# Designs tried in a protein design run: peptides against a protein of PDB entry 7Q4I. Part 19

Target 1, 281 residues: chain A of PDB entry 7Q4I
Amino acid sequence: HENSTIAERLYSEVRVLCWIMTNPSNHQKKARHVKRTWGKRCNKLIFMSSAKDDELDAVALPVGEGRNNLWGKTKEAYKYIYEHHINDADWFLKADDDTYTIVENMRYMLYPYSPETPVYFGCKFKPYVKQGYMSGGAGYVLSREAVRRFVVEALPNPKLCKSDNSGAEDVEIGKCLQNVNVLAGDSRDSNGRGRFFPFVPEHHLIPSHTDKKFWYWQYIFYKTDEGLDCCSDNAISFHYVSPNQMYVLDYLIYHLRPYGIINTPDALPNKLAVGELMPEI

## One batch from the design tools (peptide; aimed at target 1 Y240)

Design b2_p13_5_s3 (made by RFdiffusion4, then SolubleMPNN; from b2_p13_5, 8 letters changed)
Fold by OpenDDE base, seed 4:
Structure b2_p13_5_s3 (fold): chain B 281 residues (1-281), chain A 13 residues (1-13)
Amino acid sequence: as target 1 above (281 residues)
Amino acid sequence: SLLDALRLYVELN
């Protein structure tokens, strides 16, 4: 009944490795629900933890647990990916175990870009990093070249990348990536609407739901509206999604259909040359 | 709930 030809094409042409930030206490509580929902649509799914779990496909990284070790875990995760999986995908997504991702929409956004272009995408924030950085909670995706530069060029140099494991992981990786000329891309759609969101859908979709004095409005790199114009029709991610909400989202997005409505996808854009970005909106 | 919020969104937009 459903035509998935384009989605299947993009699955093959835009290969995504998803690594999930988790810990042993969340393997069963959160991570397994990612595996049972949106994570199954990644070309490869790896859970980065401090303990191995064969049922989950969790990797034990040589790091401690806790919020103070998130940056350390991120560094080790990408080192692990570079060592073992750099050729298994074209793009490498970091997400939390409470992030929900529509992988097909991410492939659509990434399609025109070469994985050899040093670029990464997510919800861009403006503080601390000149070109901006991608919010950790919304998830961010690095090109293969970006991963290479991060691991090979940035991490070994304390002047380019923080050697300590402390600090906000999203800010720190943003600094490192900027220092090796990995570009902070614009993930907005052609209408200027965002695709990566550091909150649950209800916090973005409902007008006047958030306080205008909330830090988010000062952090967001690109101005955004609330309501219908807040989010792309091809939104990619939401954060703070509970396990139950993941199943609800899976049902709503992939199973529930209004009878008689046929959705036709937009045409794919032309592919960009290596190093080329989409023009500013 | 998320579902309720989505329903509300549809009603408001």
Scores: peptide ipSAE 0.024, ipTM 0.645, DockQ to the pose 0.139
OpenDDE base, seeds 1, 2, 3, 5: peptide ipSAE 0.022, 0.020, 0.021, 0.021; ipTM 0.562, 0.638, 0.642, 0.655

Design b2_p13_5_s4 (made by RFdiffusion4, then SolubleMPNN; from b2_p13_5, 5 letters changed)
Fold by OpenDDE base, seed 3:
Structure b2_p13_5_s4 (fold): chain B 281 residues (1-281), chain A 13 residues (1-13)
Amino acid sequence: as target 1 above (281 residues)
Amino acid sequence: SLLDALLEFTKLF
């Protein structure tokens, strides 16, 4: 028998709306598998597309498809969330239809923070944005206040937020959020290990990805150890996860248990005041 | 480790 009492408490106290970036061609191929795996652990799950799909609960945003429209889709997605769902959650996760997220680990990371603190978390990159920005592929989570500032303060002002739909989605939202004083948080655990990963675990451990010439090492904001020590025991997300891999991950994380091994969760940290962040490591 | 298991399973797909 599994004891989920703490997870159930966090589900109630740290409410997460997950929105999934997808397109009509991926509704059945990818997005459906998110809904059938990790997406069911969100308090609210919405698929943001260019076409409506009632089976998937997909929203048709007024945007075109293609890489040049990802920023436009992100802007419209957060506008939609703010208009219809801002009170349905405390935290608002963007993920791709090939991102896998352990929502309980995200709730654990977010627990000490107030949703009224203007902060967002993810895999922090250092280029283009002074405070850094969160990698789009790893997924990123905004506080309710961060969403409010983005939609109400940043988006209406072309000086604060790019009005065009072109550009790198993650960089552009990072610029907008910085311009309205939304802080790029540190998502690392107490040991300084990362929680959001823009690749699958295999890709992080492949020697070709450990080459110092690999762009990732130039982009990562915080220095991370190479190999197995790169990843938190409470990792939150992985990117480039196939539909089949999502079911494997669900089985390994939530169903497969070694007989006679019982995990005891760490104590919850103290809650922070509004505007307070965890100390840098 | 979980990571080792994940690495093995990712190779199966």
Scores: peptide ipSAE 0.026, ipTM 0.688, DockQ to the pose 0.411
OpenDDE base, seeds 1, 2, 4, 5: peptide ipSAE 0.025, 0.024, 0.025, 0.025; ipTM 0.692, 0.653, 0.662, 0.685

Design b2_p13_6 (made by RFdiffusion4)
Pose (drawn by RFdiffusion4):
Structure b2_p13_6 (pose): chain A 281 residues (1-281), chain P 13 residues (1-13)
Amino acid sequence: as target 1 above (281 residues)
Amino acid sequence: LEEEIQEDYESRL
């Protein structure tokens, strides 16, 4: 048994819309398993694809397939969400079909922030954007105000926002958002442990690649060695998670528990004014 | 998996 009253209260207070980038080849192989595991825990779940599908109720974006059109799919998905869902949620998560998200921990992190604050959160990388950009695979989440500025202010101005559909989807949205005064939030916990992860848990708990010019150690905005200390007890996301591993993480996180060890929730911080972020770590 | 991580890394170059 579990008492989920606190999470149910946050479910209504912090509405999260989750959109999943997918394609027809992945509809049954990956996207289905996201819907059956963590996707159903979002306030609203949308599969963004290039083709329709009964099982997923997928939205067909006017965008071709291939890695060269991922940026186009991101622009069209946020335009579609602004057009049809801007008042349906407070927070708008982009995730791949190999991202795993603990949605309850996302509501915990977002609770103090105003949806009117122009901010987005994720795993923060240093290159290409002064204030940093968020890993596309770890998932990144935008405030309602961040979605408004992206669709209303950045997309219509080619100098602020790349008009071609090519490029690293996460780097390009990082540039458009910096160009419209959307803040790159700090998603680490109060102890400085990460919540958003671009790899599976093993790769962060046991870093095999050892600061040997591997791209991750160069890209990470906040310096850390990681290891057994890497990860928050309230971590939000992992990536490169196989469809089978979606169900395993669901089992180990939500079902399996050591008897007699009761997780006591940390108190929720007080709400913040518009434009305000939590004290820096 | 390593190949997929590498492909994703190269996409940002």

Design b2_p13_6_s1 (made by RFdiffusion4, then SolubleMPNN; from b2_p13_6, 6 letters changed)
Fold by OpenDDE base, seed 1:
Structure b2_p13_6_s1 (fold): chain B 281 residues (1-281), chain A 13 residues (1-13)
Amino acid sequence: as target 1 above (281 residues)
Amino acid sequence: LEEKIKKAVESYL
């Protein structure tokens, strides 16, 4: 009784490879719950780890574990994707093993863009990088051309991309991408509402939940409000989502229906040419 | 929650 025709079209036309940042201690605790929930809606799902796990489809990257190795993992993950999977998708999402993603909403946002456009999307932060960078926790998505530029042009050049594995992974990839002219896109909807969120829904939806001095308000690139107006009706991601909360969200979004309410989707926008972006709001 | 999140971000810098 569900009409998924548009979602099925977008699944075919906007192919997404999702790679999940994880570690061996979290394969069973976190990563498998991604695979059982939102990860099944990716065109391809890969878990990037330090150990192989055939049940999970986890890849053993040649990196150590720990927070000081996250940048190393990100570099090796994109190298692996470029070598083995660059033609398997049009868009390449990084997410954490506690990020929840509504992949259909991401496909809707990405639909007008060419995968040959050097662009990436996420929750844009303003510090450290002139054009901004995308929050690691909210997840970020690169076009195929952005991945190519990152791996082929940026990574081999220490002047463009940090050669060591230290630093904030999201800041470091943001610097590298800027240095190869990959654009930090605007992920906001037509009403100016955000789609990628570095916290759980509760943290964004409750007005005055945070102090005005909270670092987040100093980091956000675009001005945003708290409450229901914080978030797009087509929101894409939330971070710090527990394994149990993933199943709750999966039920609420895909199964629970208010009887008698039918949502008619907006018409798809026109496709952009290679190199074109949607107008900033 | 704010302090926990703040510490998490600072540990990445």
Scores: peptide ipSAE 0.030, ipTM 0.729, DockQ to the pose 0.573
OpenDDE base, seeds 2, 3, 4, 5: peptide ipSAE 0.023, 0.025, 0.024, 0.025; ipTM 0.682, 0.683, 0.687, 0.659; seed 3 fails the geometry check

Design b2_p13_6_s2 (made by RFdiffusion4, then SolubleMPNN; from b2_p13_6, 6 letters changed)
Fold by OpenDDE base, seed 1:
Structure b2_p13_6_s2 (fold): chain B 281 residues (1-281), chain A 13 residues (1-13)
Amino acid sequence: as target 1 above (281 residues)
Amino acid sequence: LEERIQEEVERYK
């Protein structure tokens, strides 16, 4: 007694490959719970690691482990995707093994955009990169053209992209993408509410949860508030979600229903031409 | 969790 016709259409028309940043110690503790929850709604799901795991579908990238190697792992992950999977999807999502994603809401946001448009989306931060960069923890999604430009044009050129594996991975990819004219898109909904979130829902929904000196308020590219208006009704991601919380969110979003309430989806927007973006709010 | 949130900004320095 559920009508998923529009979601099924978007599943076919807005194909998403999700790659999950993980490590061998987290295959069983975290990554498998992504696979059992929101990851099953991706068109393709790959776990990027330093060790192969056939049960998880984990790939062993030629990188070391630790936070200091995250940039190296991101570069190798996108090289691997470009070589093996560039035609398997239209959009390519990076997420952590403690990020929760509502993939249907991401497809809705992406629907009007051409995958041949050089663009990427996420939680936009303003420091270090002129156009901004997307927070690593909230997850970020590249168009097929953005992946091509990153791997083919940016990575081989040390003047455009950092050759060593050190640095903050989200900042470094943001610099590289800017240097090849990949646009940092606006992921906010029509009401100006965010869709990608670098913290758990509780930290965004509760007013005055953080003080005004909290670094996040200095980093956000677009002005936002705490409380119910913090987050889109079609929010896409949250970070620092524990394995247990993933199952709770999966139940609340996809199974629990308030009896007698029927949601009618908004009409899909018109598709944009290659190179066109939605107007910023 | 609060420690992890603080570590996130420290990696930018």
Scores: peptide ipSAE 0.371, ipTM 0.925, DockQ to the pose 0.859
OpenDDE base, seeds 2, 3, 4, 5: peptide ipSAE 0.358, 0.334, 0.359, 0.359; ipTM 0.922, 0.915, 0.922, 0.923

Design b2_p13_6_s3 (made by RFdiffusion4, then SolubleMPNN; from b2_p13_6, 7 letters changed)
Fold by OpenDDE base, seed 4:
Structure b2_p13_6_s3 (fold): chain B 281 residues (1-281), chain A 13 residues (1-13)
Amino acid sequence: as target 1 above (281 residues)
Amino acid sequence: LEEKIQEEVKLYE
C-alpha cells in the first residue's frame, strides 16, 4: 500500500514534458525501454528522432543523425515543442535514450519555481559558459519561459545562438540561454548534494571510481564528493543507463521496499516569485 | 562505457 497524494499533487501542479533524444536505430533498442519505464511518469513524453514512429510516439525532425548533429536536433526539438506543446507543460526536460529520470524528484525540485521564471536546471558544468551550462547526458530541464526565450529570442539571432548544427549541444544551448538571460539554476538539495548525474549510480557512489585527473572533476561547477554523500536522497537523473538497468531501477525505486521502514516526505517549500531563485546554500 | 564517456569529452574539443 502506498500514499501517493503528494506525488499526484505535484504531477498536476508541476507538469513536465519529457523529450528524449534518440535516432531510428535506437527506437527499439533504447527508446522503447524509456517509454516502458521512467518516461511513463512524464505528463507528456515525446521522442525526437529523424524518423516517425507511431508506436513510440517519435517525431521526425528535419535533421541528420550522428553526434555532430545533436545541436541541430536540440534546436529543432525545442522549435517543435514551442510550436506544438508549449502550453502542454510547465517544464521541459531533455534526456537521452540512456538517461534514467526519477520524475517525482524533479517535480519536487521544481515546485517552488515559477515556470515563467527564465531558468533551467541540470548537472551544471563550469567550462565555456560563464554562468555554467547543464550536462547533456544528465538531462536538463527548461522552464516554459526559458523555452520561449530560447526559441523566440535566441534561435533567430546568430549573434545569440550558433546557426551551424555542429558543436557540443549542451554547451551551445548553454551559451544561447545565457545570452537571453535564462539563469543556470542550482539543482543541489539543501545539503548541497547533486540531483542530476552524468554517469550511472555506481560511478558516483563508489569512492575513487575514477582517477583524480578525470575530466569530470574539472568540469563540475559545484564541488562534490564521491560515496553515499555524492547524491541527493532525491536524485533526479543518471546517464549511461542500459535498457536492462532501467527496469532494475524501476523495480528498486518503485517496487522494492524494506518492510517496516516508512519515509515521510519533507514539507514543500514556499513558492518563489517570478524571477526568484532559491537562496544559495 | 568508458569509451562512451571519452567520446562525450571529444565533443567539447
Scores: peptide ipSAE 0.092, ipTM 0.824, DockQ to the pose 0.793
OpenDDE base, seeds 1, 2, 3, 5: peptide ipSAE 0.078, 0.069, 0.056, 0.067; ipTM 0.820, 0.813, 0.811, 0.816

Design b2_p13_6_s4 (made by RFdiffusion4, then SolubleMPNN; from b2_p13_6, 6 letters changed)
Fold by OpenDDE base, seed 1:
Structure b2_p13_6_s4 (fold): chain B 281 residues (1-281), chain A 13 residues (1-13)
Amino acid sequence: as target 1 above (281 residues)
Amino acid sequence: LEEEIEEDVKLYE
């Protein structure tokens, strides 16, 4: 039997609403597998779509489908969350219907931060936004105050936030959040290892899997290595995870155990005041 | 997967 006492404490103290970017064609193919795997570990799970699905718990947003509408869907998703769910959680995760998330590791990263701190976390990219922005595919998490500032201060002002629904979703939200002084946090662990990943584990773990000219190496905000040192022991997310791979990851992370190995968790850090961040590494 | 990654790069162009 597992001792989950610390994970249960963090589940109550670090409440996470997960919203999943999906579409009606993916409700059965992808989204339901999120619901059956990692999504069940969120405090609240909502699927943001263009069609309602009561079995999935999918919301019909007033948006079109297709990649060119992702920014429009993100704006409407956060408006919906602010109107109906802003008090249901402390932190608000965006993920895709092919993102896999270890929610306990996210709660551990978020534990010291106040949800009233205007901050968000993810895989930080350096282009287009001075402070950086978080990769859409790796998923990103906003504090309650970050959601408030985005919806109430940024979205109504065309000078702060793009009114059109076109553009790269992650870049556009990154610009809006910067313009309302929401900080792009550092999600790295105490060893400087990343926690949010825009690709499958294989692409990060295998050295020289990608050419050094690959766009990712130019986009990453922090220096990162390939191999076993690429990734935190408390990694949070991976992208391009197939429905079958979600069940494999659920088995490997939560069920498969090497007999006779007991992991003792590190002590929780001290809580930060409102507006404070962890020291940069 | 490679095609999907290439499409995601196009969103940044």
Scores: peptide ipSAE 0.051, ipTM 0.796, DockQ to the pose 0.812
OpenDDE base, seeds 2, 3, 4, 5: peptide ipSAE 0.045, 0.050, 0.051, 0.049; ipTM 0.780, 0.809, 0.806, 0.800

Design b2_p13_7 (made by RFdiffusion4)
Pose (drawn by RFdiffusion4):
Structure b2_p13_7 (pose): chain A 281 residues (1-281), chain P 13 residues (1-13)
Amino acid sequence: as target 1 above (281 residues)
Amino acid sequence: SILEESQHLVEER
């Protein structure tokens, strides 16, 4: 058994809308499994695709397929969410169909922040954007104010926001958001451990590639060696998670427990004023 | 294999 009263209270206090980037080839292979595992724990779940689907209730964006249209799908998805769901949630998560998210830990991290604060969170990378950009695969989450500025202020101005549908979706939204004074938040825990991860847990717990010009060690904004210390007890996301591994992570995280070891929750921080972030790590 | 795929994709940037 489990007492989930605290998480249920945060469910209502910190509404998270999750949108999943997918395509018709992945509807049954991947997107279905996201809906059956962590997707149902969001306040609202939306599958953004180029075609409709009964099982997912997928939204068909006016955007072609291919890696060259991922940026177009991101712009159309946030436009659609602003048009139809801006008051349906406080926070707006973009995730791939191979992202796994512990939604309860996302509500824990977001609790102190005002949805009116212009901020977004994720795994922070250094290149291409001065304040950093968030890994698209680890998932990134925008405040309601960040979504308003993106749709209302950045998309209509081609100088601030790339108008073509090509490019790295995460780098482009990183540029549009920096250009409209949306802050790149710090998602690490108070001990400095990461919460958002672009790879499976094994790759962060046991880093095989050893600082040998591998892109990850160059891209990471906050320096870390990772290893067994890499990851928060409140980590939020992993990526390159197979459809089968979605169910395994669900089992190991939510069901399997060592008898007699009771997780005691850390106290929630006090709410922050509009425009304020937590003290830096 | 994931790390090789990710390296390849980063190089496209």

Design b2_p13_7_s1 (made by RFdiffusion4, then SolubleMPNN; from b2_p13_7, 7 letters changed)
Fold by OpenDDE base, seed 1:
Structure b2_p13_7_s1 (fold): chain B 281 residues (1-281), chain A 13 residues (1-13)
Amino acid sequence: as target 1 above (281 residues)
Amino acid sequence: SILEKAEKLASLR
């Protein structure tokens, strides 16, 4: 028997719409496995593509395919969400079709924040954007107010948001959000450990997997260590997760239990006022 | 991310 009372409460109080970046060639290869694993724990799950797929619940955005169109897809995806789904959730997660997300851990992180606070979370990188931007691969989550500001205030203004579809989508949305005073939040836990990860668990957990010259160490906004202390016990996301590994992770996280060990969750923090952030660690 | 993919590929080579 499992007690999910707190998780059920958070499912109701911290509603998350997950949109998945995909393409028609990946509907069967990748996207359907997201739907069959962690995506089922979102309050709403939408796949953003260039072709409609009713079985997958994929939306055909008016954009081309390829890496050069990722920024275009991101803009159109959030426009679509704002038009059709802005009231279906409180928080709006972007993930790739090879990102794995523990949605309950994300709800826990988001619980104290008002969705009317202009904020977004993810794996924060320091280059190109003064306040930082969130890694596209690790996934990032916008508040409802952040989505509103992005779509209504930033996108229509070429001075605030890039009008063409070229560029790194995560950097470009980061610039746009900064320009409309959406804050790049701190997603670290109370111990200063990260929750959003742009690589698979193995790459973060194993010390010396990369040399100190690896770009990631220059990009991370908050200093972090490798090893077991790299990652929160309430980690939210990992990237470059294969379809097979999604099922493995789903089993390990939600089904496999060490007998006789009971995890008691920490008490929920107090809710913050609109515009208020948690203190930086 | 385009940057992450490009840089990851560069670092793994």
Scores: peptide ipSAE 0.069, ipTM 0.803, DockQ to the pose 0.230
OpenDDE base, seeds 2, 3, 4, 5: peptide ipSAE 0.067, 0.065, 0.063, 0.065; ipTM 0.800, 0.795, 0.796, 0.795

Design b2_p13_7_s2 (made by RFdiffusion4, then SolubleMPNN; from b2_p13_7, 7 letters changed)
Fold by OpenDDE base, seed 4:
Structure b2_p13_7_s2 (fold): chain B 281 residues (1-281), chain A 13 residues (1-13)
Amino acid sequence: as target 1 above (281 residues)
Amino acid sequence: SILEKAEELAALR
């Protein structure tokens, strides 16, 4: 027996469209496993590809394939969303086909924010963009207003947004969003623990998994700890999750229970006004 | 991202 009343409430009040970055070669290998696991918990799930796949619900964007086209695909994906789906959700998550997301935890984080607030969340990195940018692999979520500003204000203006399709997509969208005053939010929990992670749980949870020279420690916007304190109890995403690991995570998170332990959810915070952010820790 | 993957690969070398 499970009580999901609060989760159901948030499902209705914090609507999330998840779009998955994929390609035709990964439809069966990776994307379908997203659809069969965490993707089913999105209010809407769309796979952004270069080829249509009705079984997967994949959209063929007018872009080429390859790593060098990720920025182009990102731009086209959000254009597609804005044209067809901007009112289908309040928040718009980008994830890779090897990203695992606990959507309920994302809804919890997003609950106080207005979707009309120009804000986006993810794993914030400090280089290249003054306010920071969100890690592409960890996934990032834009408010409806952020999507509007990105598509309507940023993309059409080469001074605000790179017109070429080359470059690191997460950096480029970060630049574009900053240029239209979309705020890079703080996704950390009340204890200062991160929620979006660019690696698998093992890499974050195991102390000294990487040395201090590892690029991640230079890129992370907020100071983070290793070990069990690395990650929020309400963590949202992990990256480099294999298809098999997605099913394992689904089992561990949603099925496996320690007998006799009942978790009581924290009270929902008060809703913020349009344009208001939670105080940074 | 391209950057993350590149940096990750560099760290693993």
Scores: peptide ipSAE 0.041, ipTM 0.774, DockQ to the pose 0.233
OpenDDE base, seeds 1, 2, 3, 5: peptide ipSAE 0.035, 0.040, 0.036, 0.041; ipTM 0.743, 0.770, 0.743, 0.770; seed 1 fails the geometry check

Design b2_p13_7_s3 (made by RFdiffusion4, then SolubleMPNN; from b2_p13_7, 8 letters changed)
Fold by OpenDDE base, seed 5:
Structure b2_p13_7_s3 (fold): chain B 281 residues (1-281), chain A 13 residues (1-13)
Amino acid sequence: as target 1 above (281 residues)
Amino acid sequence: DVLEEAEKLASLR
């Protein structure tokens, strides 16, 4: 028997729309496995593609396929969300079809924030954007107000947002969001541990998995290390997760239990006012 | 960018 009362409360109070970046060649290979695992825990799940798939709930966006069109697809995805789904959720998560997300942990992080606060969260990188930007691979989540500002204020203005479809989608959205005063939030837990990760758990948990010259250490906005201190006990996302690994993670996180160990959740923090952020650690 | 990150990761392996 399981007590999910707090998780059920947060499911109702912190509504999350998840949109998945995919393409027609990955509908069966990758995207369907997101739908069958962690995606079922979103309040709403949409797959953003170039072809419609009613079984998957995939939307055909007016974009071409290829890595050079990822920014174009991101712009059209958020336009579609704003037009059809802006009131269906409070928070809007972008993830790839090989990203795994623990949605309950994301709701816990987001709980104190108002969705009317112009803020977004993810794995923050320091280059190119003054306030930082969120890694595309780790996934990033926008408040409802952030989506509004992006679509209504940033996208229509070529001075604020790149009109071409080329470029790194995560950097480009980061520039656009900064230009409309959407804040790049701090997603770390109270111990200063990260929650969004651009690689698989193994790459973060094993000390000296990468050398000090690895680009990641130069890109991270907040100082972090490898090992058990790398990752929050309430981690939210990992990237480069294979379809088989998604089912393994679902089993390990939601089914496998050590007999005789009962976890008691921490008390929920106080809610913040509109425009208020959690204090810096 | 996912592509850039993957390429950088691959270059270190």
Scores: peptide ipSAE 0.036, ipTM 0.762, DockQ to the pose 0.224
OpenDDE base, seeds 1, 2, 3, 4: peptide ipSAE 0.028, 0.027, 0.028, 0.029; ipTM 0.712, 0.639, 0.719, 0.721

Design b2_p13_7_s4 (made by RFdiffusion4, then SolubleMPNN; from b2_p13_7, 8 letters changed)
Fold by OpenDDE base, seed 4:
Structure b2_p13_7_s4 (fold): chain B 281 residues (1-281), chain A 13 residues (1-13)
Amino acid sequence: as target 1 above (281 residues)
Amino acid sequence: SILEKAEELASKL
C-alpha cells in the first residue's frame, strides 16, 4: 500500500491538460503508449493530429503533416484548447509522442503559481529569445493566462506572432509568448537542478556522455551539471523516450520500490500571488 | 522540435 493523499490533492488543485503532438502514422506506434503510461495521470489528455482517432482521443487539426508544420499544429492546438478546454484545466502541457512526463512532479512545481499568472515552464534555452524559450522536446507547460494571451493577443497579431506555419515551433511560441509578456519561468528545483529534459535520462545522468561542444551546452539557459546532480529528484520530463522505454519508466517510477526505503515528501511551498514568481537561483 | 532534431543530428555527424 502507498499513501497518495498529497498527489490526489495536487491532482485536484493543479489541474493539467496534456496535449500530445502526434500524427496519424504515430497514433499506434507512439501516441497509444503515451495514453497507456504517463498520459493517464493528466487531468485531461488530448492528442493533436491531422486525423481524428476516437480510440486515441485524437483531434484532427486543420494542418498538414511533416516537421515543417509543427508550428502550425502548435498554433491550432492552442486555439482548439482555448475554444474547447480553457476551463478544463489550470495548466496546459505540450509534449511530444516520445516525451515522458512525471505529472505529479509537474504539479508539485506548479503548485505555488497562480494559473492566472502569465508564465510558462520547461527546459529553458537561451538563443533567439531574450528571456529564453522552452525546448519543444522536453515539453512545456503554459498557465491558463499564458494560453489566453497566446491565443487572444499574440496569434491574431503578425507583429507579435509569426503568421506562417514554418519555423521551429518552440522558438516561435517562445517569441510570441515574450511579446505578450508571458514570462519564461525557472523550472529548476531548490538545489538548482533541472526538471525538464530534452533527452533520455541516460544522456543527462552519464558524465561526459556528450562533448563540451555539443549544442545543448550552448543552448541551455541555466548552468547544469552531468551525472546524478544533473537532474532533480522531482524531475518532470524526458525526451526521445521510446514506446518500450515508457513502460520501463512507468514500472521504475510507479511500481519498483527498494524495500525498507520510505520517502517523505517535502512540504508544499506557500502559494504566490498573481504575477509573482519564485526567485531564480 | 525541428531545431533540436537538426542540432542533434548535426552533433552526431
Scores: peptide ipSAE 0.041, ipTM 0.777, DockQ to the pose 0.235
OpenDDE base, seeds 1, 2, 3, 5: peptide ipSAE 0.036, 0.025, 0.035, 0.038; ipTM 0.760, 0.699, 0.755, 0.768; seed 1 fails the geometry check

